# Ledger of designs, part 7: peptides against a protein of PDB entry 5JXT

Target 1, 319 residues: chain A of PDB entry 5JXT
Amino acid sequence: SLLPKKEINVYIGMSEMQVKWYQKILEKDIDAVNGAGGKRESKTRLLNIVMQLRKCCNHPYLFEGAEPGPPYTTDEHLIYNAGKMVVLDKLLKRIQKQGSRVLIFSQMSRLLDILEDYCVFRGYKYCRIDGSTAHEDRIAAIDEYNKPGSDKFIFLLTTRAGGLGINLTTADIVILYDSDWNPQADLQAMDRAHRIGQTKQVVVYRFVTDNAIEEKVLERAAQKLRLDQLVIQQGRAQVAAKAAANKDELLSMIQHGAEKVFQTKGAFGTMAEKGSQLDDDDIDAILQAGETRTKELNARYEKLGIDDLQKFTSESAYE

## One batch from the design tools (peptide; made by RFdiffusion4, then SolubleMPNN)

Design b2_p17_1_s1
Fold by OpenDDE base, seed 1:
Structure b2_p17_1_s1 (fold): chain B 319 residues (1-319), chain A 17 residues (1-17)
Amino acid sequence: as target 1 above (319 residues)
Amino acid sequence: VIKEKPAYLKRREKEKL
């Protein structure tokens, strides 16, 4: 029988560079961040801020002038300048030692370009599929990855490209480097490894930048997933249609953790304490804390009814 | 590894082709 997948959120502090870029993004549009634009503030402006903050959470090198150089290099700076890369680097080393194979999903094909440079730098053999990959090249990459005795350790995918019904049951680890606004897209990504033909325990690591907009993206995705489940169970199909965040929801998401980010002079959490010098015990502590917070998050949404799940509660911003 | 371009610029060339 297929074993149930284990899903854990991995909460990761921002690097010093991420904090500086996050501050700069907020400061650039401070009037919009403070809600001073009122009814005249465009939803498009708020969506643009959200998109920049999500890029910052993924990697600072998604911005012009963030990467050190010239000369431009692939080196340790590619790792230590992004909290997610620091954790990924340690986690991949552990996964490889365990004889596991890994799918890495992102919404951002530009992040996959960074992850390719990282794979080359660490000597990890990989396959890649994104939205621009030709059909024949997709089949070839899947077949190469799934081949018995394949030397391809990593598969890099955009979440949408991975959603296309492909079988990747030759991997047992899934890393969601970032979350989709639609939780079904992430589930479809997980289901590439967690499917008939899987022989191992599938483990899903969802990376979440702590004290940042990504926590609210995750919460909204979890809320939507629970709502979709309850709507299916109760036959109330019309409720699922409010997919797009309103202006006030977007503003609340942008404001989440912003004050603490402005007060921070360095990195966050374990990134402040250890930086790139995380050991195996630090990773175990991050994973254990993540498992606890994941259980708490799930338990919060499991108790909510449809009417509560339709309200975007800003209350979690003041605790 | 020395790169000709920063990661930010990698895609701008593929989308223009």
Scores: peptide ipSAE 0.360, ipTM 0.825, DockQ to the pose 0.324
Fold by OpenDDE base, seed 2:
Structure b2_p17_1_s1 (fold): chain B 319 residues (1-319), chain A 17 residues (1-17)
Amino acid sequence: as target 1 above (319 residues)
Amino acid sequence: VIKEKPAYLKRREKEKL
C-alpha cells in the first residue's frame, strides 16, 4: 500500500552574500519597493523584482559578477554563499546514509547548472532533466535512474519538466529547492515519487528562505491550493482562484522582510550562528521547527472558508 | 577545482550550441 507522503517546509536563513544581494535588488528598485511608483508602476516591474528576489533566495551565482573569481572554482564557496545549499549539503549526506534516493526540483534550470557543479564537487552521481532536454535523452535519463542497482543518487529536475507524467518511484525523498506559483505543479512533481510502485515513505522537503519573498510565495500557493480544494468540494466552479497576483499583492510580497534585510549585517538565523558549520543537531532543529511551522500554516488555511481565502488576497496589503 | 567560467555563464554556452 502507498503510505501518505510527509511534507515539511524547511525554513532557511539567507547567507551573508544572499543578504547583500537581496539588499542590492531592493535598493536598485527602492521607489517601486516603497510603493512610490503608485498606479503608474508596471506589474511587469514588480514581477521582475519578485523574480530577482527568488533568484537570490535560490543562489547568488544566478547573477552576473556574483561568483568569486577569476580564477573561478568549484569549492566550498558554492555551498556557504547560499543558505539552501548549506542545508542541502547536510541533508543529502543524511539521505545517502539512510540508503534513500532523492529528486531535487527547481523552477530554475540555471540553478540545476549550479547543482550539477555541486554534485560533481561532492562526488554525487546524478541524472538531469529540464525543459530543453530532448525526448530521447529524457527517456535515457529516467531509465538510467530507475534501473535496478542504479548508482545515480540524485535526479535534478525542473519542476515543470519533472511534472510530465514520469515515474520516479525508485526515489523516496523529494526536495523542492524552490516553489512554483502554481501549487499543482509542485504536487505533480511530488507525485513522480509518491505513486503506485513506491515501497517507502515518501518525504518532501520544501525549502523556503525565511524572512524573504519565498514565505509569501509559499503562503499564496497554500492559499490557492486550499481555495482550489474547497471549490472542487463545494462544486463552486465559478470561484476561479485568482491565478495571477495583482500589483498590491506583488508589492506586499516584495516588502515582506525587506526592512529586516536592510537592518541585517551578515547572515540570517541559523546561517548567522553556524553558517557552513551546521551539524546534524542543527539540521534536526531546522527540520523540527519546519514541521511545527508547516502544521501551523496548514491549520491557518484549513480554518478558512472560500470567502475568507478570497479576501485574504486583498487584505494582506494593509497589514 | 578550477573552472574556465562562472556558473552564470555555463548555460549561455549551452544555449549558443
Scores: peptide ipSAE 0.370, ipTM 0.832, DockQ to the pose 0.309
Fold by OpenDDE base, seed 4:
Structure b2_p17_1_s1 (fold): chain B 319 residues (1-319), chain A 17 residues (1-17)
Amino acid sequence: as target 1 above (319 residues)
Amino acid sequence: VIKEKPAYLKRREKEKL
């Protein structure tokens, strides 16, 4: 029988470089961030800020002039300059020692380019599929990964490209390096490993940058998923889940954690204390804290009715 | 590993080829 998947949100502090770039993104559009743009501020401007903040949460090298050089190198700086890479690097070592195989999903094909450089640097054998991968090359990559005795440890996928009905049950670990705005896209990605033919416990690690835009992306996705479930269960098909964030929702998401980011000198959380020198105990602590916060997040949304889940305002869940 | 280009530029070459 297929075991239920375990889903753990892994809350990760920003590196010092990510904090600096996050500050710079907010400062560049400070009037927009403060809501000073009033009624004239375009939804497009706020969407652009959200996209830059999400890039920063993933890796600062997604920005022009962020990568150190010339000469450009793949070295430890690729890891320590992004909190998610520090955690990923330790987690992958553990996963490999356990004899597990891993799918890594991202929304950003440019992040997969960084993850390729990382895989080469660490000597991890990998496959890759994204939106630009030809159909024949996709089949070849899937077949190479799923081959009995395949030496491919990692599969790098964009969430949407990996969602296309493929079977990857030869992996038992799923890392969502970032979250989709549509929780169904992430579920479809998980279901590539969590499907008939899986013989292992599937574990899903969802990376979430702590005190940043990604917490609000996660909350919105969880809220939407619960709303979709309740609408299906109650037969209330007329509750059109608001498909896109409004201007005020986007502004609130951008503002989340912004003050603390401006006040922060250096890195956040475990990244401030240990930087790239995380040990196995630090990873266990991060995973345990993540499991607790995941249970709390789920319990928060399980208590909410349809009417509460339609209100995006974070204020209504503290009464 | 020495790279000719930063990760930011890695795709701009594959999209131009």
Scores: peptide ipSAE 0.366, ipTM 0.828, DockQ to the pose 0.324
Fold by OpenDDE base, seed 3:
Structure b2_p17_1_s1 (fold): chain B 319 residues (1-319), chain A 17 residues (1-17)
Amino acid sequence: as target 1 above (319 residues)
Amino acid sequence: VIKEKPAYLKRREKEKL
């Protein structure tokens, strides 16, 4: 029988470099961030800020002039300049030692380019698929990963490219490096490993930058997923219509944690305390805290009815 | 490893090739 998947949100502090770039993104459009544009503020401008903040949460080197150099190098700075990379680097060592194999999903094919450099730097053998990968090359990459005795430890995928009905049950670990706005895209990604033919316990690690926009992306995704489930259960087709974030929702997402980011000198959380020197106990603490916060997040939305979930703005979350 | 270009430009090379 297929074991239920274990899903854990892994809440990760920003590196010092991420904090600096997050501040810079907010400061560049401070009038929009403060809501000073009012009704005149473009939804497109807010969406652009959201996209830049999500890039920052993934890796600072997604921006021009962020990477140290010239000379440009692939070195430890690729890891310590992004909180998610620090956690990923430790987690992958553990996963490999356990004899597991891992799918890493991202929305950003440009992040996969960074993860390729990381894999080469650490000596991890990998496969890659994104939206630009030719059909034949996709089949070849899947077959190379799935073959008996494959030396490919990591599969790098864009979430939507990995969602295309492929079987990757030869992996038992799934890392969602970021989240889709559509929670169904992330589920479809998980279902590449969590499917008929899986013989191991599938564990899904969802990376979430703490005290940043990604917490609100996660909350919105969880809300939408619960709403979709209740609509299916109750047969109420009319509820599906509010899929797109409004301006006020986008603004509240941008503002989430912004004040604390502006006040922060250095890194956040465990990244401030230990930076790249995280040990196995620090990873266990992060995973345990993440498991607790995941249960709390799920329990919050499980209590809500369809009408509550439809009215649920980011503000009503804290009553 | 020394590289000619930052990771940010890595795709711009693949799109120019």
Scores: peptide ipSAE 0.376, ipTM 0.836, DockQ to the pose 0.303

## One batch from the design tools (peptide; made by RFdiffusion4, then SolubleMPNN)

Design b2_p18_4_s2
Fold by OpenDDE base, seed 2:
Structure b2_p18_4_s2 (fold): chain B 319 residues (1-319), chain A 18 residues (1-18)
Amino acid sequence: as target 1 above (319 residues)
Amino acid sequence: SAKIAEAEKRRKAHYAKL
């Protein structure tokens, strides 16, 4: 029988470089961040700020002039300049040592380029699929990954490209490097490993930059998922799952943690204490704290009715 | 390695188009 998947949110502090870039993004649009633009501030401008903040949470090298160089080198700076890469680097060593195989999903094909460079640097054998991958190359990559005795450890996928009905049950670990605004896209990604033919316990690690925009993206996605479940259970088909944030919700999401980011000199949380020198005990502590916070987050939304969940859900951007 | 040099070339080509 297929075991239930275990989902763990992994809350990760920003590196010093991420804090500096996060500050710069907020400072560039400070009037919008402070709500000083009032009714004249466009929803488009706020969406652009959210997209830049999400890029920063993923990796600072997604910005022009962020990577040190020329010369551009493939070295430890690719890891220590992003909190998610520091945790990923330690977690992948553990996953490999236990004889597991891993799917890594992101919304950003440019982040997959960084992850390819990282895989080459660490000597990890990988496959890749994104939205630009030809159909034949996609089949070839899936077959190469799924073949008996495949030496491919990692599969790199964009969440949307990976969601399209493929079977990757030869992996037992899923890393969501970032989250989709639509929780169903992330579920569809997990279901590539958590499907008929899986023989292992599937574990999903969802990376979340703590004290940043991604925590609010996660909360909103969890709320929407609970609403969708209740609507299905109650047969209330008329409750259109309002996916879009309104302007005030986008502003609140941008403001989340901004003050603490401006006050911070250096890195956040465990990244400030240990930086790239995380040990196995530090990873266990991060995973245990993440499991606790995941249970608390789920328990918060499980207590809410449809009417309470709807008060926090503004009009859908995906109508 | 040749793969590292290729990665660095890809990054250089990306940042040179910006």
Scores: peptide ipSAE 0.208, ipTM 0.799, DockQ to the pose 0.204
Fold by OpenDDE base, seed 4:
Structure b2_p18_4_s2 (fold): chain B 319 residues (1-319), chain A 18 residues (1-18)
Amino acid sequence: as target 1 above (319 residues)
Amino acid sequence: SAKIAEAEKRRKAHYAKL
């Protein structure tokens, strides 16, 4: 029988470089961040800020002039300059030692480029699929990954490209390096490993940058998922799940953690204390804290009715 | 390795076009 998947949100502090770039993004658009743009603030501008903040949470080298160089070298700086890479690097080493195989999903093909460079640097054998991957090359990559005795440890996928009905049950670990705005896209990604033919316990690690925009992306996704579930259960076809965030929702997401980021000198959380020198105990602590916060997040949304879940008010999550 | 040098060449070419 297929075992239930274990899902853990892994809350990760920003590196010093990420904090610096996050500050720079907020400062560049400070009037929009403060809501001073009022009715004149375009939804497009807010969406652009959200996209830049999400890039920062993923990796600062997604920005022009962020990577040290020339010369541009693949070295430890690729890891220590992004909190998610520091955790990923330690987690992958553990997973490999356990004889597991990993799907890594991202929304950003440019992050997969960084992850390719990382895989090459660490000597991890990988496959890649994104939205630009030709159909034949996609089949070839899937077959190469799924073949008996495949030496491919990692499959790098964009969430949407990996969602396309493929079977990757030869992997038992799923890392969501970032989250889709639509939780169904992430579920579809998980279901590439968590499907009939899986023989292992599937574990899903969802990376979430702590005290940043990604917490609000996750909360919104969890809210939407619960709403979708309740609508299905209650047969209420008329509950138009507000498909797109409004301006005020986007502004609230941008503002989340902004003050704390401006006040922060250096890195956040375990990244401030240990940097790239995380040990196995630090990873266990991060995973345990993540499991607790995941249960708390789920329990928060499980108590909410349809009417509460339709109100994306930052206020209704605290009553 | 040839793959590292290729990755570095791709990154160099990317950041040189920005």
Scores: peptide ipSAE 0.061, ipTM 0.730, DockQ to the pose 0.151
Fold by OpenDDE base, seed 3:
Structure b2_p18_4_s2 (fold): chain B 319 residues (1-319), chain A 18 residues (1-18)
Amino acid sequence: as target 1 above (319 residues)
Amino acid sequence: SAKIAEAEKRRKAHYAKL
């Protein structure tokens, strides 16, 4: 029988470089971040801030002029300048040592470019599929990855391109490097590995930048997923309509952790203490803390009714 | 596939010139 998926949110501190760029993004639009624009603030401006903050949480090199150089080099700086890359680098070594194979999903094709450079730098054999990949090249990449005795350890996928009905049950680990606004897209990505024909325990690691906008993206995704489940169970089709974040919700998401980010000199959490020197015990501690916080997050939304889940109140999830 | 191998070769050649 197919074992249930283990889903673990991996909460990761920002690197020093990410903190600096996160501050710079907030400062550039400080009036919007403080809500001083009121009714005049455009939803488009807030969505742009959200997108820049999400890029920062993924990798600072997604911004022009962030990468050290010239000369531009593929080196350890590609890893230590992003908290997610530091954790990924250690986690992939463990996954490989266990004889597992991994799907890595992102919303951002430009992050997959960085992950390709990382894979080349570390000597990891990989396949890639994104939105631009031709149908024939997708088939060829899937077949090469799924081949018996394939030397391809990693499959790099955009979440939406990887969600399209493909079978990747030859992988048992899924890393969601970031989250989709639609939790169904992430589920569809996981279900590429977690399907009939899987013989191993599928483990899903969802990377979440701690004390940043990504926690609120995750909370909204979890809330929406629970709402979608309850709507299906109760047959209440009318409830599904309010899926798009309003201005106040976007503002609250942008403001989350912003004060602490402005006060921070250097990196966050385990990135401040260990940086690129994370060991196996540090990874185990991060995964254990993540498993606990994941259970707590799920338990909050499991207690909520449809009417509570329609309100984006962080407060109603704590009562 | 030959296309994947060629893409990998192009990337390796890019990094070897840095």
Scores: peptide ipSAE 0.069, ipTM 0.697, DockQ to the pose 0.063; fails the geometry check
Fold by OpenDDE base, seed 1:
Structure b2_p18_4_s2 (fold): chain B 319 residues (1-319), chain A 18 residues (1-18)
Amino acid sequence: as target 1 above (319 residues)
Amino acid sequence: SAKIAEAEKRRKAHYAKL
């Protein structure tokens, strides 16, 4: 029988470079971040800020002039300048040592380009599929990954491209490097490994930048998923979950952790203490803390009714 | 070495288009 998947949110501190870029993004639009634009603030402007903050949470080299160079080099700086890369680098070594194979999903094809460069730098054998990959090349990549005795350790996918009904049950680990605004897209990505024909326990690691916009993206996705489940169970099809965040919701998401980011000199959490020197015990501590916070997050939304789940509750980061 | 040089060439070409 197919074992239930284990899902763990992995909360990761920003690197020093991410903190500096996150501050710059907020400072550039400080009036909008402070809500000074009020009713006149453009929803498009707030969406742009959210997108830049999400890029920062993924990797600072998604910005022009962030990567050191020219000359551009593939070196340890590709890893230590992004908290998610530091955790990914340690986690992939463990996963490989265990004889597991891994799917890595992102919303951003440009992040997959960085992950390709990382795979090459570490000598990991990989396949890639994104939205631009031709149909024949998708089939070839899937077949190459799934073949008996495949030397391909990693499959890099955009979440939407990976959602297209493909079978990747030859992998047992799923890393969601970022989250989709639609939790169903992430579920569809997980279901590429967690499907009939899987013989191992599927483990899903969802990377979440701590004290940043991504916590609110995760909360909103969890809220929407619970609402969708309750609407199906109660037959209340008229609850059109407002598919898009309003301006006040976007503003609250942008403000989450912003004060602490402005006060921070250097990196956050385990990235400040250990940086690239994370050991196996530090990874175990991050995973254990993540498992606890994942249970707490799920327990919060399980208690909410449809009417509560329709309200964006930005519970302040201070409760 | 050759694969790293190809990756560096791709990154250089990306940032040259920005």
Scores: peptide ipSAE 0.163, ipTM 0.799, DockQ to the pose 0.198

